# Peptides against a protein of PDB entry 6DSZ: the designs that were tried, part 194

Target 1, 361 residues: chain A of PDB entry 6DSZ
Amino acid sequence: NYVVTAQKPTAVNGCVTGHFTSAEDLNLLIAKNTRLEIYVVTAEGLRPVKEVGMYGKIAVMELFRPKGESKDLLFILTAKYNACILEYKQSGESIDIITRAHGNVQDRIGRPSETGIIGIIDPECRMIGLRLYDGLFKVIPLDRDNKELKAFNIRLEELHVIDVKFLYGCQAPTICFVYQDPQGRHVKTYEVSLREKEFNKGPWKQENVEAEASMVIAVPEPFGGAIIIGQESITYHNGDKYLAIAPPIIKQSTIVCHNRVDPNGSRYLLGDMEGRLFMLLLEKEEQMDGTVTLKDLRVELLGETSIAECLTYLDNGVVFVGSRLGDSQLVKLNVDSNEQGSYVVAMETFTNLGPIVDMCV

## One batch from the design tools (peptide; made by RFdiffusion4, then SolubleMPNN)

Design b2_p20_4_s2 (from b2_p20_4, 10 letters changed)
Fold by OpenDDE base, seed 3:
Structure b2_p20_4_s2 (fold): chain B 361 residues (1-361), chain A 20 residues (1-20)
Amino acid sequence: as target 1 above (361 residues)
Amino acid sequence: GSPPVITDLPPRPPLNVKIY
């Protein structure tokens, strides 16, 4: 029995922060191809807790907290369309990752989307949405007692969806998405009816956004709405307020990932294809009636990191930079810049040995 | 076994990074 010590994957293709091991623990979860690494973020550093092998390449990894759960659950979708909801359980020193629900969400008919698999979760945990195939939006209702993930498809008229998110603060689950047609790229919203298994008209749309609009960020309350990131511009829209900026600095390289820093959505980290790390700031304006509106958007260059596939803010200015192409990093954000004008200091570097070629023997 | 990479993280104060 040659235990081929299969080299563990080192390239990061996803990362998420939340409270997975307990309500109090802050966790960093890292997806490395078929492997899930679970860390606890401590004052002393990252403590490894568990490493889990998955039955396929992790394509989606999202934490969510259904009503009545004390800690986050983990949704994983693999590249082979195996979906599962995982729970962390610890009894003394015994650690178990329990599958709460599972299912295969592959369709027999459909064109796999060119922009790959997108998986999103409603902020109120009413459903999971999946864009797997062109012209289809798959919905997985989230019910407490469902051990088997049941899914249904809703037809999307928009065949070329670039990115999609669930919006915050919506009475019904509402998606916001960027799509492309022959006239350009546009933003649209739909309400998702679980009862009727159809889309209803969403609260707003924005036609003719930037031609290279590539990402949607759902903004939590009190702002609500969405941020649309392009090659040249960043726009905010919530149905009532529209604001766009075109900072020259973002034109140099494509922004490819983002992560929310503040729970209220006032700050976001942005990473580009050159490894530049930005902060996007939402400036608030408090109205006389106590409503909070967006006053302005600002982008600041923080510094340079490895080229991020994913970013996640941990705490105390520490950010995990998950890299597929380079070494992953823990970096510290500082209030004051160094002599080079950088606010970023590398704390730890995790060597990326490159793609593990699964030699299918 | 995952190598015990103890990475020193500062304690969890709220990031008061007022990026001005």
Scores: peptide ipSAE 0.019, ipTM 0.440, DockQ to the pose 0.042
Fold by OpenDDE base, seed 2:
Structure b2_p20_4_s2 (fold): chain B 361 residues (1-361), chain A 20 residues (1-20)
Amino acid sequence: as target 1 above (361 residues)
Amino acid sequence: GSPPVITDLPPRPPLNVKIY
């Protein structure tokens, strides 16, 4: 009797950090296919708290804090379009993951998008947005007492959305997205009306961005706006200010993931397809009226890691590098470079045994 | 089994990493 011990998945397909277990705890949450791993970040290291089996492959995993909540809630969407909002509850030694809300968001009609599932949450927690199918944007309103996730679709004229985010500091929920048409790639914004269940014209657009523009980063206040990352360029736009850089160092490999370091959006980690880790810096200029504007963008090479599928800054210069293709890592960012000129030191490596090929024996 | 405990994370001071 060969007990084929079902090997636990080791490939990381998502990671987030926040305050999930309590308001005071800093957590690292790791998605490994159908498994969610929850850690507390301590001065001594990552303390495992709980593993949770999901009913499907995790496609979206986002922490958010609605008004009146003391800690973050977790939104999960599976590849089978099962959505849930989870809460961590501890009662003495008993640890429970409570489903606050759930629903299936699958449409009967629609072509699944070639760029996969995108899930985003409004920074003010007014709604969740989902790009699941071409030509549709699904909205899940976030209501405090709603145990059943109700969703509706808004028709999106732009059929080929590359990436989408909610912007910060908008009176109405506003999305910013990169899309492709026969003329190239463009950036557009829409306001989302919950009342009318439609898009209104957003604050700005940028036609004819870089042909390989692939990612949108929403920038918090005071800067606001968005960063658009391409193969050759990084562009900032907030409707009033435009700034672009084309550092030669990013041309060598495609940037594939990012993570915000500073709450105010002054720094971002960037990972490329070769496992290079960069810091993107937003330099501020304080105006005489007290307004803060973007002065410049700068990119610095920090070092090399495993090829990141996802990145999350923890604390004290520690970064979790979630890898699908290689070993995941905890790395330390240092102020001074080592003998090789790297600012990155591997602290711990987590062996990735690769995709469990279901050998149908 | 419990996931491996990662030890030796430095304490949580805010990253004053001035990357110059």
Scores: peptide ipSAE 0.014, ipTM 0.457, DockQ to the pose 0.043
Fold by OpenDDE base, seed 4:
Order: structure tokens, then C-alpha cells, then sequence
Structure b2_p20_4_s2 (fold): chain B 361 residues (1-361), chain A 20 residues (1-20)
């Protein structure tokens, strides 16, 4: 009996940073197909804590901290529409991953969206939003006592949603999304009413954005609003202020992932399809009334990495570059460039053995 | 739906990445 030790997946399809194992621990969570790897980020490096096998490919992995929780919970949605909320629990040397809630969110009717599964969490942890099917937005209300994830659908008039996020600083949960219609791509916002199970008009919209607008970044307070990333342009909008830049450098390759560096949303890492790593900077202007407004946007090329599927800033300028196509990396961001003008130094490389074609032999 | 079955896997060896 050759126990073919099934080679563990090495391609990264998701990563997130937060405080999952404890309130004090900084964790890196890595999704590799059906496997979840949990690390503690330490001054000495990444310490592996647990690997968890899941029944199904991880499609969404997000950390969130409901009010009154001491540490982050983990939302996972699989490609087969199994949803769960997980808690890390350690008692001495005993480590358990507890399922706080679970459910299947598959609909009997619906066209799976061409852009795949999108899962987002309201910053105030009021709900999870899922774009699974065209013309539907699924809402999972977050309740502490709910062991069974209940969901409902809201009809979305916009059939071709490209990306969607919850906005920060909204009285009601508010989504911002890029959608495509025959006239082009547009940005729209909706408030989500849990009570009425419907969309209300959002605070703003922006029609006729860049034709290749592909990503929405929700910007936390004090800026608020959203960043829309396209092929040629990066735009900011918060309902009051609009600002757009078109740095030629981003036109060379499509930006495919992003991650917030600063809690206040002043900096974002951007990765493109060529493995270029950028910093997007939001320049702050303080008004006389103490309000903070966006003065300008700037993009800087930091250097080159593996082609990122996902990025996550850890700490002290260390970034995890999760790669599906290449080797994942830990990289260090430096204040000063090297002789080649790069601000990026590879610290560690994690070999990607490629897709395990389960050759059932 | 049935809850996702989570299985414990042994952790990988420690990564020798020093975070400065």
C-alpha cells in the first residue's frame, strides 16, 4: 500500500493578517486550496501554529472582530458555498479551531458570476455580503448567538458586478461596487437594510469610470470613501471629494491585488500581473476645523516580487506576497532604495510546486 | 447544510525568516 502522501498544496490563493490566535498575536493566515495555514508573526519570523484541512477550496477568507470579541474571528467561504465562522481556541498545548457558525449559502437558482465569488464583511461587523450570482447580493447577518448562518438575497439590478466592498463610517451598512453595463463601467453605492432586506440609495455614484476599472478599496476614516483602480487610472471618491490620477507606470501591467498598510488608510500596497509592487499613498490635508481630507494620490514603484495573488502587510515593513503562479515570498520594504532603485528585498521564498494535478492514477 | 469538516494537519517546520 503505497500511501502516496498527497503533496500539500503550495499555491497561495488567499492571505490575511490579523489577531486570530489571541488579541496580542499577529497572525498570518494563508489559504492554499483546501488548506489553511496559521502562523504567528514574531520578531524571529513566522512561527507555524496550525494547519487546517477544509472540505473544499477556500474562496473567501476574512478576519473580523465583532463587538465584544477579544480577538478576530475567521470567515471562510468555500468554492462549494460552505460558509463558516471559525474561532481559534488554545488551552495550554491544546489547540482547537472552533466552528462558531456554519451554513451553506448556495442558491438553487442563479448564474454564477464570471468574476467569481466575492465575500466582504462590514467594518462594523453588522453583516457579511456575498456576490455569488449575477443579480443577487447575499447577506449574512452577524449575530453572536447564531450558530447557523442564515442568509437572504437582495436583488441587484446591476447584473455584472466587477468588485464590491463595504464602506467605512456609514450609519447603515453601505456597499460600493464597480459594475459593467453596455455603456461601460460605473461605480455605485447602496445602503443595505437588514430590516427591510433591500437596498436603499447609497450616498454617491460615479458613472462612466475607466473602462477597465477592476477593484474597489474601501478607505477607512478619516478619509472614508473608496479608491477605484483601473488599468490606467486610480480614482478616489467619498461622495464629496473626487480625485483621479493616471500615472503612466501602472499602465504597463494590470494591478490585480491590494492591501492596506496603515490602519488609517494612508498607504496601500498594489501588485500587478508582472510582479511589480507599488505603494499607493494618500496625502493628507488637515482642515482648519480638524477634518482630514485627501490632498493628493501618489503611486511609487517599490520593486519586483513574485506575481501576487494576494498581499498582506505584516509589520515592520515586512510583506507577505502570496503567489499562485510563482513562489510566495516574505519581503522587506526599505526606506532607502538599493543600487537598482528597488525598495524591496526578498527575505524568504516559499517554493510553489504548481498545481497538484491529482493524477488519479 | 452540514458544517464544514475541519481536519487538523501537522504544522509545517518553522520558517527561519528573521523579521527585523
Amino acid sequence: as target 1 above (361 residues)
Amino acid sequence: GSPPVITDLPPRPPLNVKIY
Scores: peptide ipSAE 0.016, ipTM 0.408, DockQ to the pose 0.807; fails the geometry check
Fold by OpenDDE base, seed 5:
Structure b2_p20_4_s2 (fold): chain B 361 residues (1-361), chain A 20 residues (1-20)
Amino acid sequence: as target 1 above (361 residues)
Amino acid sequence: GSPPVITDLPPRPPLNVKIY
């Protein structure tokens, strides 16, 4: 009698923080293969609220708040291209996860991208963008009354997109992406027209970025623009201002994940392949007219954690380190370093039992 | 630029979300 106790998956492949259960609750949502775990962040730690089984491995998990919603909705895309928008609803002690919209976004034609599935949401909640296949950008318009996810594709001339984000503060939804061609890696922007279902020229581009540029971070107002992370350099660009740093410390290991700490985009956590945790700081300069400009970029080593697949800042200096390869952690960021110069203290460790081969019996 | 190729998604079966 092999009681194959189907162990619950422990490897984390995504995490997000927001207000999913209510407007007031701070939630941590964790993707573990096909399972979504929902926690409330409390002063005492993580309180489990609900676990949800998804139809397939979670590939994208993003919280977003459409206009008129009191709390965040959850967009999920699975590795089998099943998309849904979920709402948390509580009525007394009864907890329901409501599907607001669903659909399968798989195309009959197209080469799945080697860099995997990318899903992004416009900061103004006008659309969801999906890079699923080379040379295609899928758009899902966000309409309040749409129970069925309808999508269309726009052709991308750039076949090898490395990463893509929606920018903040744009009149039209605008994507910023790193792509590779025979000449190297470049950054480009496009406006997305929902009406015409096409790309328009974006506000800026940067040709010949670092050869290993791998990540785009959209920076909120007042700075706007994007951060481009490479192996050797971190670059800021907003169309008017360009600033690059090449701190030697980041050359030692590839940065693989990031998370915004401050709503205004002044600080970001960065995690590398060695489990080093960094803070990226955007130093502001206030002009006499009240405008805020970027003065400088700075990177600080905070300490070491498990190798992060994903990072999310919770509150009060607490960070969730979601790990696929090691144990996930809650860590505390301290103002003062310890004797070893670390600002990171592990608060809680979540044992990773390794890849659960879901034997679908 | 080349005109965008627009593909509409056909209707598909509803997603099954299991709440444990």
Scores: peptide ipSAE 0.000, ipTM 0.311, DockQ to the pose 0.025

Design b2_p20_4_s3 (from b2_p20_4, 11 letters changed)
Fold by OpenDDE base, seed 3:
Structure b2_p20_4_s3 (fold): chain B 361 residues (1-361), chain A 20 residues (1-20)
Amino acid sequence: as target 1 above (361 residues)
Amino acid sequence: GKPPKITDLEPRPPVNAKIY
């Protein structure tokens, strides 16, 4: 019996940071095809804790903390539409990954979206939203006692959704999405009614955004609203305030991933197709009434890394660069630039051995 | 290889700071 030790996947297709193993532990979770790797971030580096095999390629991986939970739960959706909510449980040296809930969310009908699977979680943990098929938005209500993930579809009039997020600070779960129609790309919002299983009119819309607007970032309070990233421009909108920048530096290569650095949404890492790492900064203006508004947006080039599929800020200026096309990296962001003007120093490189070609020999 | 030393894990950098 030649146990062909199937080479473990090395290409990273997702990464998240949070408190999964405990309330106090900072974790890095890495998705490598069907494998989930769990690390604890320590002063000594990344400590591996557990590897988990999944029943399919991980398509969505998000940490979330429902009200009353002491630590984060993990939502995973596979490319075969198996959804689960996972909990980390440790008892002495015994480590268990517990399935809190699971379900298959595949539809028998529908066109799989060309932009792939999008999975999002309401910041208040009221629901999970899934864009799996054109013209449909799938909702999984989150209930603490529900072991079976049940989903329903809401029809989207907008057939070509590019990206979608839940907004922060909304009384009802509210999505913000970029969509394309024959007239171009636009941004719209909808409130999601769990009761009526329908969309209600959202707080705002923005027609005729940049033609290549590709990403939505939901901005936490106090700013609220969303950032829309295109090929040539970055825009902020919250219903009341609109601000756009068009820094020439981002035009050189398409931004493909982002990650929030600050809990309040003051800074975001951006990665492009050339492996350039940027910081997007939201400058605040405090009003006399104590409200905080966005004063300006700024983009700064930090340096170069492997081409990021995903980025996640850990702590103390350390960033994990998850790469599918190249080697993944731990990088340190420095206050001072080097002689080349780079603020990025590689700390560790994780060799990507390429796609496991299942050579069915 | 030995995991890289992430010396002095501190809280997330202050708001509006470029780097911590």
Scores: peptide ipSAE 0.077, ipTM 0.743, DockQ to the pose 0.038
Fold by OpenDDE base, seed 1:
Structure b2_p20_4_s3 (fold): chain B 361 residues (1-361), chain A 20 residues (1-20)
Amino acid sequence: as target 1 above (361 residues)
Amino acid sequence: GKPPKITDLEPRPPVNAKIY
């Protein structure tokens, strides 16, 4: 009996960093199709803790910490619209992954969006937002005592949402999204009313952004607002401050992923389709009243890596480069460049064996 | 002023342990 040990998936389709195993532990979580790998980040490197099999391909994986939780919880949505909230629990040497809540959020009616599934969590943990279908925004209210993930839809007039995030520092949960209409691409905001189950007018909008605007980054306070990334430009907007840059270096290849380095939103890693790694920098200006505003934006080329599907800053300048097309990597960001002008050094490479061809025997 | 370089910004403080 040849137990064909089904080859474990090696292609990475998502990664996230947070405090999942404990309040003190720094974790790297890696999604590889139906598998979730959990590591602890240590002085000696990545220590494997647990591998979890999911009942479907992981489409969304996000850590969040509700008020009163000592550590992060994990939200997972599968490609088949199975949602769960997971908790890590350790009792001595026994490790359990507990399902706090679960549900299926599939709709009977709707056109699946061509840009795929988007899942976002409100920074204040009031709700989860899902863009699954064109013209709909699904909301999952977050309630600690709710074991069943209940969702409702809000009709979205904008049929072609490109990307969406929750903003920081909003009294009500507020989304910011890039959408396309016949006139071009635009940015809009909506407040989400849980009570009325509707959108209210958001704090700002920006019509006619770059035609290839593809990503929204929500910026934490004190800056607030959002960064919109296009093919040729990077734009910041918070309702009061607008700033755009068009560094020629980003035009060479499309930026496809990002990750925040600093908790205050001063730096972001950017990865493009050629495996170039950039740092986006936000320069602060402190006003006389103690308010902090954005002074300037800058992009710096750090070096080259595997083509990133996802990026996550770990600690001490170490970055995990999750790759679908190539080998995933742990890389070190250095202050000084090497002889080739690169600030990136590969620390470890994880071989990608390619797509598991399900040989139906 | 010129926007800050990577060297001008403080790294994220250690959360758990530095990888060496």
Scores: peptide ipSAE 0.023, ipTM 0.520, DockQ to the pose 0.073
Fold by OpenDDE base, seed 2:
Structure b2_p20_4_s3 (fold): chain B 361 residues (1-361), chain A 20 residues (1-20)
Amino acid sequence: as target 1 above (361 residues)
Amino acid sequence: GKPPKITDLEPRPPVNAKIY
């Protein structure tokens, strides 16, 4: 009797940090295929709180806090287009994950995008945006009392969207995206009208960015705007300010993930395909009128980790490195380098047993 | 320039629970 103990998935395909269990707790949430793991970050390390089985592979996992909520809610979209908003509720020792809202957002007609599912949440929690299909942007309006996630589509003229984010500090929800056409890659913005269910012209665009521009990072206030990451360059644009750097160190391997360290968007972790961990720094210049502008961008090599699928800064220089191809890690960022010049020290390693080949027996 | 120290910029608001 071979009890094939179905090994739990170990490959990480997403991770987020926030205040999900309470307003005071710092949580690490890890997506491992169909499994959601919830941890509390403690002085002693990661404390497991709950594991949740999802009705499909987790494709999107984002924490957000609507106005009036004391703690973060969790948006999940599965690869089969099941969407839900989850709330953590604890009553004594009883822990419940409550579905606040759910819906299936699959379209009957559409070509699934080759770059996969992208899900984003407006920083002001006005809507969720989904790029599921080429030529469509799906909008889920966020309403507090709606248990049914209803969505509508807006047609995108740009058929090949590489990455998309909502911008910060916009009167209307505004997306910024990298797209490809026959002329190359470009950046464009659109305002999303919930009322008219259409796009309006966004505040800015940048044509002919780097040919391998692959990621958009929305930058919070006071800087605003976006960072565009390519193979050879990192650019910042906010409509008024443009700045580009081409640090030679990033040319060696493609940056594949990022995570904001500071709430004000002054620092970002970057991970590449070789497991190199970088810090991207936004240097501020304070103007005489009290406005803060971007002075410069810098990239610093911190060290090496497992190849990150996702990164999340926890606290006190501790970073979770979620790996799909290798072992996930908790790493400590140090102020001083070690003898090898690395600022990264592995604290804990989580063995990845590889993809569970669904042996259809 | 000196490599940026993790402490050179304002840290995230201190969460009560820190991994030490």
Scores: peptide ipSAE 0.025, ipTM 0.521, DockQ to the pose 0.067
Fold by OpenDDE base, seed 4:
Structure b2_p20_4_s3 (fold): chain B 361 residues (1-361), chain A 20 residues (1-20)
Amino acid sequence: as target 1 above (361 residues)
Amino acid sequence: GKPPKITDLEPRPPVNAKIY
């Protein structure tokens, strides 16, 4: 009996930072196909805490903290539409990953979207949104006492959603999304009514954005609104203010991932298809009334890393670069550039052995 | 060399990444 120890997946398809193990711990969670790795970020580096096998490929992995929770919970959706909310519990040396809630969110009818599964969580933890199928937006209301995740669908007129996020600072849960129609790509917002199980008109829309607009970033307060990232442009919109930049440096390669650095949304890491790492900066203007508005957007090239599938800022200028195509990295962002003009230094490299071809010999 | 401790890293954002 050759127990072919199935080689553990090494390609990273998702990563997130938060406080999962405790309120005080900073964690890095890494999704590698069906495998979830949990680390504590320490002064000495990444400390492995737990590895968890999932019943399917992790398609969505998001941390969130409902009201009254002391630490973050983890939402996972698998490629087979198995949804769960997980909690970390430790009692002495015993570590348990507890399923707080679970459910299957697969629909019998629907065309799976060509852009894949999108899962988002309302910043106020009122609901989870899922774009699984064209023309449908699935809502999972978040209820603390519910062990069974129940979902309902809302019809979207926009059949070709490219990316979607929940906005911050909205009285009702509000989504912002990029979609494509025969006329091009556009940005639209909808309010989500849990009561009526329908969309209401959102606060704003922007028709005819860049043709290759591919990502939405929801910006926290005080700025609010969203950033739309394209091939050639980065656009901010919050309903009142519109600002676009077209830095030549981003035209060289498509930006494919992003991660917020500052809790207030002042800085974002951007990674492109060539492994270039950028910082997007939101310059603030403080008004006489104390209102903070966006003054300008800037993009700065930091350096080069492995081609990122996902990025997550940890702390102290340390970034985890999750790579599907190459080795994942822990990198340091420096204040001063090296001789090559790079602000990025690799601290640790995690070997990617590539796709495990299960050759059943 | 031992990878620098995360704590040994001065929390200074890159100069170019400073929000002025």
Scores: peptide ipSAE 0.034, ipTM 0.703, DockQ to the pose 0.025

